# Peptides against a protein of PDB entry 3NZW: the designs that were tried, part 19

Target 1, 212 residues: chain A of PDB entry 3NZW
Amino acid sequence: TTTLAFRFQGGIIVAVDSRATAGNWVASQTVKKVIEINPFLLGTMAGGAADCQFWETWLGSQCRLHELREKERISVAAASKILSNLVYQYKGAGLSMGTMICGYTRKEGPTIYYVDSDGTRLKGDIFCVGSGQTFAYGVLDSNYKWDLSVEDALYLGKRSILAAAHRDAYSGGSVNLYHVTEDGWIYHGNHDVGELFWKVKEEEGSFNNVIG
Target 2, 222 residues: chain B of PDB entry 3NZW
Amino acid sequence: QFNPYGDNGGTILGIAGEDFAVLAGDTRNITDYSINSRYEPKVFDCGDNIVMSANGFAADGDALVKRFKNSVKWYHFDHNDKKLSINSAARNIQHLLYGKRFFPYYVHTIIAGLDEDGKGAVYSFDPVGSYEREQCRAGGAAASLIMPFLDNQVNFKNQYEPGTNGKVKKPLKYLSVEEVIKLVRDSFTSATERHIQVGDGLEILIVTKDGVRKEFYELKRD

## One batch from the design tools (peptide; aimed at target 1 A20 M45 A49)

Design b2_p13_4 (made by RFdiffusion4)
Pose (drawn by RFdiffusion4):
Structure b2_p13_4 (pose): chain A 212 residues (1-212), chain B 222 residues (1-222), chain P 13 residues (1-13)
Amino acid sequence: as target 1 above (212 residues)
Amino acid sequence: as target 2 above (222 residues)
Amino acid sequence: SYFDIPMGGTYFS
């Protein structure tokens, strides 16, 4: 698994791979590691497939309950805390999740929270989570600028996940892109590495190792 | 010390067609190197046009299928006999499985039917509730032998249009019920050849708008 | 392919 989310001039970019594993067995290449909590909230998934899916779907129900009760969209900070506090109650029981809660509110602007099963909760501009996180950091950190165009930022996020899908035996499948503005999240497609790799290699001239 | 889990072997397979779906499984039940039964059904019609199989530790598989069938019964009781759609059944199974997160049903579960548009549907589950909708899936002992074959023959993976210099991928035309039954049977004869826990018989449940049908085929008994 | 149901990476074993 490789997931990233970063803030920049144009909002937030979220990118994830779609590989699921059972050890060295590729269980699936078509899993959805991003959950749309609501029109302005996204959650990313890494770790235990069932823990992430179950508790992030539950988080969505908790955020919806907040809107009915408070007649207002839940903040990114509060939404990430609900998950953070839930996971903390289970500390020591073996839950396994590296998560990112990304969204936009007038009150907070573009906002990213890293939340994991250790109970760690961190607000930040850039996060890469999962077995492939360092591979994504390598490409993302060396090309990141606050002033990236929406187009360039979307590409960097995509390229970073691609770098991870190439080098990490436990990452791959396809790349799912998202862009977050004050009007909510915008889905930017599913990009199969099976074709995305060769296309990027030709157009970019990178991945110069692998023989084509 | 006491081990609450055992392995009863078996292999299951699910393929979704445009307007049908199939869930197949060998009828052999095993413990270690012995055969408990050459015919012990492992794929079940649970009503509302849903078939399911929970493969792995059979006691757990039975308890789960029994609990789900009772769930469909109560769904009707509590919701004015409304039909449980396959997507709703999948979320329901997720909660049943995740409910035992800290003492799991040790099973890999697959269900099949039609979605609300009448299209074929297959869902497979992780032991603790992780699930996805998919075109096909092999589960159980021979899953590692069969899933690669299905990626190739069902989803045409790694196949290209001849003479296109590997540029044009093989189109994703869709399989008929006849073509699917062939792939299923071939899959199980192959699995019976290479995996010692697969054999004796093959039972397929076919699901259409008209309901659930069953077909049975003998397999090698060695 | 279907990409509508969210799911993490590592299957339980």

Design b2_p13_4_s1 (made by RFdiffusion4, then SolubleMPNN; from b2_p13_4, 8 letters changed)
Fold by OpenDDE base, seed 3:
Structure b2_p13_4_s1 (fold): chain B 212 residues (1-212), chain C 222 residues (1-222), chain A 13 residues (1-13)
Amino acid sequence: as target 1 above (212 residues)
Amino acid sequence: as target 2 above (222 residues)
Amino acid sequence: MYFDEPAGSALAT
């Protein structure tokens, strides 16, 4: 798995691969590793698919309950804290989760929290999470600027996941791409790695380790 | 030491068509190298046009299916006999599976039916309840033999239009029920040849808007 | 369990 999220002047970019594995077995190439919690809030999934899918879906329910009770959207801080508190209760039980809670509220602006099953909760501007995270960081850190255009930011997110998909055997399938703004998240499509790789290679003159 | 799990072998396969879905399973039940039964059905009509199979440890599979059937019953009681949609069924099954997250059902679960638009739907689950809607999925002992075949023949993976130098992929299209049945039969006959835990009989449940029908085919009894 | 874990899970819609 490779997931990433970063803040920039235009909001948040979220990009994830879609490969699921069970050991050496590729279980799926089409897994949705972004959970759309609400129109303004996304969760990413790395680690155990069931753990992430179950608890982030549960989180969605908790977020909805918050809205009903408090008559306002839940903050990204509060949403991430709910999840963090939950996984902390299961600490030592064997949950495997590496998640980013990404969203926009009027109070917070664009916000990203990293939450994992070890009980770590971090607010930050840039996170890559999963077995391919270091590959993604290599590309992302090299090209990240706060002042990226939306177009460039989207491309950078996509390109970073592609790099990870190329080098990490446990990442691949496709890139799912999101842009989060004050108006909510926008899905920017599913990009098959097989096609995307060759396109990027040709356009950039990159990936020269592969002859074709 | 106590090992609560067994492995009863077998293989299951789901394929979604445009307006139908199929869920198939062999009827062999085995422990180690001993055939317990040559006809032990493992694909079930659960009502509301949903068929289900949980393949692996048969005791866990049976328990899970029974729980789901009961869930369907209670859904009707609680919601004025509303038909349980396939997506809601999938969510329910996730909860059943994840409810035993720390003592999982040792099964690969597949359900098949029609979505709310009348399109064929197949959902597959891991032992702890992650699930995905797919066009096809193989589970069980011979899944590793069948799944790549399905990738190629259902999803047309690695197939390209002739004369395009690999630049144009074979377009995706729905398969007819006849084509799907052929693929299922070929899958299981092939798997039976190469896997000792697959054989004896093939039961196919076909879900359409008109309901569930069953087909049975003999497999090798070796 | 899927996602780079032993025999594992996938995600739905």
Scores: peptide ipSAE 0.083, ipTM 0.784, DockQ to the pose 0.118; fails the geometry check
OpenDDE base, seeds 1, 2, 4, 5: peptide ipSAE 0.031, 0.034, 0.029, 0.031; ipTM 0.770, 0.785, 0.777, 0.774; seeds 1, 2, 4, 5 fail the geometry check

Design b2_p13_4_s2 (made by RFdiffusion4, then SolubleMPNN; from b2_p13_4, 7 letters changed)
Fold by OpenDDE base, seed 3:
Structure b2_p13_4_s2 (fold): chain B 212 residues (1-212), chain C 222 residues (1-222), chain A 13 residues (1-13)
Amino acid sequence: as target 1 above (212 residues)
Amino acid sequence: as target 2 above (222 residues)
Amino acid sequence: MYFDEPMGSALAT
């Protein structure tokens, strides 16, 4: 898995691959590693598929309950804390989760929290999470600027996942791309790595380690 | 060391069509190298046009299916006989599986039916309840033999339009019931030849708007 | 369980 999220002047970019594996077996190439919690809040999934899918879906329910009780959308801080508290209760039980809670509230603005099953909860501007995270960071860190245009930011997110898909055997399938703004998240499509790779290679003159 | 699990072999396969879905399974039940039964059905009609199979450790599979059937019953009681949708069924099964996250059902679960738009739907689950809707999925002993075949023949993976130098993929299209049945039969026939845990009989449940139909085919009894 | 050993996960719908 490779997931990433970063803040920039235009909001948040979230990009993820779609491969699931069981050992050396490719279980799926079409996994949805972004949970759309509400129109303004996303969760990303890395680690155990069931753990992430189950608990982030559960988180969605908790976020909805908050809205019903408090008559306002839950903050990204509070949503991430709910998840963090939950996984911390299971510390040592063997949950495997590396998640990013990304969203927008008027109070917080665009916000990203990293939450994992080790009990870590971090607020930050840039996170890559998964087995391919280092590959994604290599591209993302090299090209990231706060002042990126939305177009360039979307491309950078997509391109970073592509790099990870290329080098990490556990990442691949497609890139799912999101842009989060004050108006909510916008899905920017599913980009098959098999097609995207050749397009990017041709347009950039990159990936010259591959002949074809 | 405590080992509560067995492996009863077998293989299951789901394929979604445009307005139908198919869930198939062999009828062989084994332990190690011994055939326990040549006819032990493992694909079940659970009501509400939902068919289900949980393949792996048969005791766990049976328990899970029974729990789901009971869940369907209670859903009707609690919701004025509302039909359980396939997506809601999938969510329910996730909870059944994940409820045993730390002592999992040792099964690969597949359900098939029609979505709320009348389109064929197949959902597959890992032992702890991660699930995905797919056009096709193989599970069980010969899944590794069948799944690549399904990728090629259902999803047309690695197929390109002739004369395009590999630049144009074969377009995706739904398969007819007849085409799907042929693929299922070929899959199981081939798997039976190469895997000792697959054989004896093939039971296919076909879900349409008109209900669930069952078909049975003989497999090698070797 | 479906997983990516160093990390990686997710399923839905």
Scores: peptide ipSAE 0.035, ipTM 0.777, DockQ to the pose 0.177; fails the geometry check
OpenDDE base, seeds 1, 2, 4, 5: peptide ipSAE 0.029, 0.029, 0.029, 0.028; ipTM 0.770, 0.778, 0.769, 0.766; seeds 1, 2, 4, 5 fail the geometry check

Design b2_p13_4_s3 (made by RFdiffusion4, then SolubleMPNN; from b2_p13_4, 8 letters changed)
Fold by OpenDDE base, seed 5:
Structure b2_p13_4_s3 (fold): chain B 212 residues (1-212), chain C 222 residues (1-222), chain A 13 residues (1-13)
Amino acid sequence: as target 1 above (212 residues)
Amino acid sequence: as target 2 above (222 residues)
Amino acid sequence: MYFDEPRGSELAT
């Protein structure tokens, strides 16, 4: 798995691969590793698929309950804290989760929290999470700046996942790409790694370790 | 160390069409190398046009299916005989599976039916309840033998239009029920040849707007 | 179905 999210002047970019594995077996190439909690809030999945899918869906329910009770959307801070508190209660039980809660509220603006099953909760501007995270960081860190255009930021997110898909055997399939703005998240498509790789190689003149 | 789980072998396969879905399973039940039964059905009509199979440890599979059938029953009681949708069924099954997260049902679960738009739907589950809607899925002992075949023949993976230098993929299209049944039969006959835990009989449940139809085919009895 | 953990630990079904 490779997931990433980063803040920039235009909001948040979220990009994830779609491969699931069981040992050497590729279980799926089409896993949806972004959970759309509400129109303004996203959750990413790494680790145990069931753990992430179950509890982030549960989180969505809690967020909806908050909205009903408080007549206001839940903050990203509060949403991530609910999840963090939950997994912390299960500490030692064997949950496996590496998640990012990404969203926009008027009070917070665009916000990213990292939450994992070890009990860690971090607010930050840039996170890569998964077995391919170091590969993604290599590209992302080399090209990131706050003042990226939306177009460049989207490409950078996609390109970083592609790098991880190339080098990490446990990442691949496709890139699912999101842009989070003040108006909510926008889905920017599913990009098959096989097609994307050759396109990028040709356009950039990159990936010269592979004979085209 | 005591192992509470058994493995009863077998293989299951789901494929969604445009306005139908199929869920198929062999009828062999085995422990280690001993055939317990040559006809033990493992694909079930659960009502509301939903078919289900939970393949792996048969005791767990049977328990899960029974629980789901009971869930359907109570859903009708609680919601004025409302039909349980396939997506709601999938969510319910997730909760059944994840409810035993720390002592899982040792099964690969697949359900098939029609979505609310009348389109074929197949959902697959891991032992602890992660699930995904897919066009096709093989589960069980010979899943690794069948799934690549389905990738190629259902989703047309690695197929390209001739003369395009691999630049144009074969377009995705729905398969007819006849085509799907052919693929299912070929999958199981092939798997039977290469896996000792698969064989004896093939039962196919076909879900359409008109209900569930069953077909049976003999497999090699080796 | 399992994804790999953050530091690349392998997960299996």
Scores: peptide ipSAE 0.075, ipTM 0.789, DockQ to the pose 0.121
OpenDDE base, seeds 1, 2, 3, 4: peptide ipSAE 0.029, 0.033, 0.057, 0.064; ipTM 0.779, 0.794, 0.795, 0.789; seeds 1, 2, 3 fail the geometry check

Design b2_p13_4_s4 (made by RFdiffusion4, then SolubleMPNN; from b2_p13_4, 7 letters changed)
Fold by OpenDDE base, seed 4:
Structure b2_p13_4_s4 (fold): chain B 212 residues (1-212), chain C 222 residues (1-222), chain A 13 residues (1-13)
Amino acid sequence: as target 1 above (212 residues)
Amino acid sequence: as target 2 above (222 residues)
Amino acid sequence: MYFDEPMGSELAT
């Protein structure tokens, strides 16, 4: 898996691959590793597929209950804290989760929290999570600027996942791409890695380690 | 050291069509190298036009299916005989599976039916309850033999339109029930040739708006 | 009875 999220002048970019594995077996190429919690809040999934899917769906329910009780959308801080508190209660039980909670509220602005099953909760501007994270960081860190245009930021997110898909055997399938703004998240499509690779190679003159 | 799990072999396969879905399974039940039964059905009509199979350790599979059937019953009691939708069924099964997260059911679960728009639906589950809606899925002993075939023949992976120099993929289209049944039969006959845990018989459940139909075919009794 | 590791698909981390 490779997931990433970063803040920039235009909001948040979230990009993830779609491969699930069981050892050497590719279990799926089409896994949805982003949960759309509400129109303003996203969760990313890395680790155990069931752990992430179950508890982030549960988180969605908790966020909805918050809205019903408080008559206000939950903050990104509070949403991430709910998840963090939950996984902390299971510390040592063997949950496997590496998640990012990304969203927008008026009081917080665009916000990203990293939450994992070790009990870590971090607020930050840039995170890559998964077995391919270092490959994604290599591209992302090399090209990241706060002042990126929305177009360039979207491309950078997509391109970073592509790099990870190329080098990490456990990442691949497709890139799912999101842009989060004050008006909510916008889905920017599913991009098959096979097609995307050749397109990027041709347009950039990159990936010259592959002949064809 | 005691192993709480067995492996009863077998293989299951789901394919969704436009207005139908199929869930198929062989009827062989095996332990190690001994055939326990040549006809032990593992695909079940669970009511509300939902068919289900949980393949792997048969004791766990049977337990899970029974729990789900009971869940359907209670759903009717609690919701004025409302029909359980396939997506709600999938969520329910996730909870059944994840409820045993730390002592999982040793099964690969597939359900098939129609979604609320009348379109064919197949959902597959891992042993601990992650699930995905897909056009097709193979599970069980010969899944690794069949799934690549389904990728090619249902999802048209690695197929391109002639004369496009590999630039245009073969367009996705729904398959007819007859085409799907052919693929299912070819999948299981092929799997039977190469896997000792697959064979004897093939039972196919076809879900349409008119209900569930069953078909049976003989497989190699090796 | 509990297991330390789940059986299932991984979104590798």
Scores: peptide ipSAE 0.119, ipTM 0.793, DockQ to the pose 0.117
OpenDDE base, seeds 1, 2, 3, 5: peptide ipSAE 0.035, 0.112, 0.181, 0.103; ipTM 0.766, 0.804, 0.785, 0.796; seeds 3, 5 fail the geometry check

Design b2_p13_5 (made by RFdiffusion4)
Pose (drawn by RFdiffusion4):
Structure b2_p13_5 (pose): chain A 212 residues (1-212), chain B 222 residues (1-222), chain P 13 residues (1-13)
Amino acid sequence: as target 1 above (212 residues)
Amino acid sequence: as target 2 above (222 residues)
Amino acid sequence: SLPVADSVKFWWF
């Protein structure tokens, strides 16, 4: 798995791969590793497929309950804490998840929280999570600027996941893109690496190793 | 020491058509190198036009299917006999499985039916509730032998339009019930040839707007 | 005993 989310001038970019594994067995190439908590909240998934899916779906129900109770959209900080505190209760039981809670509130602006099953919870501008995280860091860190256009930022996130899907035997399938502004998240499509790789290689001249 | 799990072999297969779906499984049940039964059904009609199979440790598979069938019963009791849609059944199965997160049902489960739009639907599950809707899925012992074949023959993977220089992908025309039954039977004759835990018989459950139908085919017994 | 099939094992992202 490879997931990333980064803040910039135009808000937040979220990109994930879609590969699921059972060891060296490719279990699926079409899994959804991003969950839409609500119109302004996204959650990313890495680690145990069932733990992530189950607890992040549950998180969505907890965020919805907050809105009914407080008559107000839950903050990114509080939403990430609900998951962080839940996972902490299970520390030592073997839950396995690397997660990112990304969203926007008038109160907080663009906001990103890294939350994992160790109980770690961190606010930051840039995170890459999963077995392929270092491959995504390599491309993303060396081309990142706060002042990226929405178009360039969306591409970098996409390109970074592609770099990870290429080098990490446990990442691949397709790339799912999102952009987060104060008007909520905008889905920017599912890009199959099977075609995205060759297209990027030709148009960019990169991936100069692999023979085409 | 005591091991609460065993492996009863078997292989299951699910394919979704435009307005139908199928869930198939061999009827052999095994322990180690012996055959417990040459005919022990492993795919079940659970009502509300849903078929399911939980393959792996059979005791767990039976307990799960039994618990789900009882779940559909109570769904009717608690919701004025409302039909349990396949999507709802899938989320329900997720909770049943995740409920044993710390002592899992050791099964790979697949369900089939039609979605609310009458389209064919297949769902497959991880032992602890991870699930996704799909076009087709192989489960159980021969899953590693069959899933590649289905990616090729069902979703036309790696296939291109001849003469397009590999530029144009083979279109995703959709399979009829007849063409699906062929792929299923071929899949199981192939699996019976290469995997020692697959054989004896093949039972297919076909689901349409008219309900659930069954077809049976013999397999090599060696 | 023979090893169990990968399809019946936990799935990971």

Design b2_p13_5_s1 (made by RFdiffusion4, then SolubleMPNN; from b2_p13_5, 6 letters changed)
Fold by OpenDDE base, seed 3:
Order: structure tokens, then sequence, then C-alpha cells
Structure b2_p13_5_s1 (fold): chain B 212 residues (1-212), chain C 222 residues (1-222), chain A 13 residues (1-13)
């Protein structure tokens, strides 16, 4: 898996691959690694598929309950804390989760929290999470600027996942791309890695290790 | 070391059509190299036009299916005989599986039915309850033999329009029930030839708006 | 004794 999220002047970009594996078996190429918790809040998934899917879905329920009780959308801080508290209770039980909780509230603005099954909870501007995270960081860090246009930011997110999909055997399938703004998240499509790779290679003159 | 799990072999396969879905399984049940039964059905009609199979360790599979059937029953009790939708069934099964997260059911679960729009639906689960909706999925002993075939023949992976220099992918289209049945039969006959844990019989459950029907085909008994 | 879970069949992201 490779997931990433970063803040920039235009909000948050979230990009993820879609491969699931069981050992060396490609279990799926079409897994949704982003949960749409609410129109303003996303969760990303890396690690055990069931752990992430189950508990982030559960998180969604908790976030909805918060809205019902408090008549206000849950903060990104609080949502991430709920998940963090949950996984901390299971510490040592063998959960495997590397998650990013990304969203917008009027109080916080665009916000990203990293939460993992080790009990780590971090607020930050840039995270890459998964087996391919270092590959994504290589591209992302090299090109990231706060002042990126929305278009450039979307491309950078997509391009970073593509790099990871290329180098990480456990990442691939497609890129799912999101832009989070004050108006909520916007889905920017599913981009098949096979097609995207050749397009990017041609347009950039990159990936010269591959002949084609 | 406590190892409560067995492996009873077999293979299952789900394919979704436009207005139907198919879930098929062989009827062989084995332990190690011994055939326990040549006809032990593992694909079940669970009501509400949902068919289910949990393939792997048969004891766990049977337990899971029974629990789900019971869940359907209680859903009717609690919700005025409302039909359980296939997506809700999938969520329920996730909870059944994940409820044993730390002592999992040793099974690959597939359900098939129609979604709320009447479109064919197949959901597959890992042992601990991750799930997704797919057009096709193979599970069990010969899944590794069948799944790539399904990728090619159902989802037309690696197929391109002739004369396009590989630039135009073969367009996706739904398969007819007859085409799907052919693919299922070819899948299982082929798997039977190459895998000792697959054989004896093939039972296919076909879900349409009119309900569930069953077809049976003999497989090699070697 | 704790049971051995079928970890090899679990999907990973």
Amino acid sequence: as target 1 above (212 residues)
Amino acid sequence: as target 2 above (222 residues)
Amino acid sequence: QLPVAPSTQEWWL
C-alpha cells in the first residue's frame, strides 16, 4: 500500500493506491483505501485490510453519533483521537493500521492526523503511509510547495503514488485521488496505473528504466 | 501448539451479471489426501435472494453460514420482514468475521445476489472480514488457478481491440447467464484437472429476480 | 495455548 496526504494553500490532497495482497498473491487491484466518513472527513487505510476497514467504518459511526449528539460536525482532532484511543486499547493484540484522518472544519481548517496501531497520533502537513511510503516521499518531497496550484497539487499526489506503485510490489492497481476543501472532499477519479504510467512517461520523459 | 484449524479443500467462484449473479462450488470435501465426501454442498441459499459460501475449514464455514442465516432471521424479526439487501448482508458478514478477529474463521467467504437496483452483485471476504464488491471472485484451493482466468474472461484483462496496437482495451460488457455458466464449468473442469482438492461435483446457484435456482454438473471423481 | 490464526489468508494493504 501507498497512501499520502498533504496540506497546501488550496486545502488537502489525498491519494492512495488500490492493491491488496496476501503474501505474494495479489488479492485485489481495486480496493478502496479511502473511507469517506462524511462530506468533510476522509480516512485512509494501510495495514491489515479488515482492521482498517472495520475500525474506520466504526469511526464513521462514532463521528455520526457525535454530530447527532452535539449538532455539529466532529473535529478532525476529535475524530482522530477516537480512533487513536480505540487502537490504543487494542495495543498488543495485533492490529495493523496506518491511517490518516483528513478533513476540514471551520475551527481547524484543513487538517491531517496520522494514526497507527502502535498508538502514534501525529498532526502534520505531509504524510505518506504504507509499504511504498518512501517511494512516494521521494517524489512528493522533491516537488512539494505550499503554494502549489490545485491542479499541480493533484498531479503531485497522483504522481507520487504512481512512483510508489512502480517500485513497491505491494502497491499498484490504480490511484484514487481526492481534494479536500472548505466545501468538503472532491473525488478526482480512479486512475489505472497501467494507463497512467505510460501517459506520465510520455509527457514527462520519466521512468526511463522502462523501455516502451 | 494449539492448531484448531483444518483444511477441507474445495473451490468456490462467484460471477455477477447484469441482472443475475452466480455462486458456484465443487462438492468435494477432503482432509489431507483423503476424500471425506464426494457430495458435500458448500454453497447455500440463505434467503432474501442471497447465496453464500465460506470455503476453507468446513467447520468454520458451516458455523459462519449458520450464523448468517440466523442473522437474516433476526433481521426479519427486528425489521418487519424487510428484505436484507446484499450490501447490508455484506456488512453483517464483516461483523461476524471480525467478531472473531483474534480467532478467525479460516474461510474465504463469497456471497452473491442482486443489489437494490437489480444488478448482479458479488462480495468477497477475507478471513477477518475485509470485503469488497467485485464482478467476479474465486476462492479456495484452486483460486490461484481460476482467478487469473476470470480476470481475463470476465473483466477482459490484457485484452485489446485488434489492430489498435494495444492502445484500445477491450470494452467491458456484461456476460449472459449462458456465458457465465460456460466460464464456471470451464473453470472447475480445469481446476479439477490440476488440483487434487477439487472435483466430484459442481453445484451452481444462480440468483435472479425470480429467485435462486440450482444446477449440478459432475466433475472428475479421481 | 493461543490458536494459530490464518494470517497468510488475510488481506493486507
Scores: peptide ipSAE 0.473, ipTM 0.816, DockQ to the pose 0.370; fails the geometry check
OpenDDE base, seeds 1, 2, 4, 5: peptide ipSAE 0.459, 0.466, 0.466, 0.460; ipTM 0.809, 0.813, 0.813, 0.807; seeds 1, 2, 4, 5 fail the geometry check

Design b2_p13_5_s2 (made by RFdiffusion4, then SolubleMPNN; from b2_p13_5, 5 letters changed)
Fold by OpenDDE base, seed 4:
Structure b2_p13_5_s2 (fold): chain B 212 residues (1-212), chain C 222 residues (1-222), chain A 13 residues (1-13)
Amino acid sequence: as target 1 above (212 residues)
Amino acid sequence: as target 2 above (222 residues)
Amino acid sequence: QLPVAPSVQEWWL
């Protein structure tokens, strides 16, 4: 898996691959690694598929309950804390989760929290999570600027996942791309890695280690 | 060291059509190198137009299916005989599986039915309850032999329109029930030839708006 | 611990 999220002047970009594996077996190429918790809040998935899917869905329920009880959308901080508290209760039990909770509230603005099954909870501007995270960071860090246009930011997110898909055997399938703003998240499509790779190679003149 | 799990072999396969879905399984049950049964069905009609199979360790599979059938029963009791939708069934099965997260059911689960729009639906589960809706899925011993075939023949992977020099993919389309049955039969006959844990018989459950029907075909009994 | 079986293994992301 490779997931990433970063803040920039235009909000948050979230980009993820879609491969699931079972050892050397490609279990799926079409897994949804972003959960749409509500129109303003996203969760990303890395680690055990069931752990992530189950508990992030549960998180969605908790977030909805918050809205019903408090008559206000849950903050990104609170949502991430709920998940963090949950995994902490299971510490040592063998849960495997590397998650990012990304969203917008009027109080916080665009916000990203990293939460993992070790009990780590971090607020930050840039995170890459998964087996391909270092490959994604290589591209992301080298091109990231706060002042990126929305278009450039979307491309950078997509391009970083593509790099990881290329180098990480456990990442691939497609890139799912999101843009989060004050008006909520916007889905920017599913981009098959096979097609995307050749397109990017041609347009950039990159990936010259591969002869088409 | 005690291993609580067994492996009873077999293979299952689900394919969704436009207005139908199919879930098929062989009828061979084995332990190690011994055939326990040549006819032990592992695909079940669970009611509400939902068919289910949990393939792997048969004891776990049977337990899971029993629990789900019971869940359907209680759903009717609690909700005035409301039909359980396939998506709700999938969520319920996730909870059944994940409820044993730390001592999992050693099974690959597939369910098939119709969604609320009347379209064919197939859901597949890992042993601990992750699930995905797909057009097709193979599970069990010969899944690795069949799944690539399904990728090619159901989802038309790596197929292109003639004359386009590989620039235009073959368009996705639904297959007829007859075409799906052909693919299922070819899948299982082929798997039987190459995998010792697959064979004897093939049972196919077809779900339509009119209900569930069953078809049976002989497989090699080697 | 589950035996290693590709078709019945836990999925990882």
Scores: peptide ipSAE 0.449, ipTM 0.791, DockQ to the pose 0.595; fails the geometry check
OpenDDE base, seeds 1, 2, 3, 5: peptide ipSAE 0.423, 0.441, 0.436, 0.420; ipTM 0.783, 0.798, 0.799, 0.789; seeds 1, 2, 3, 5 fail the geometry check

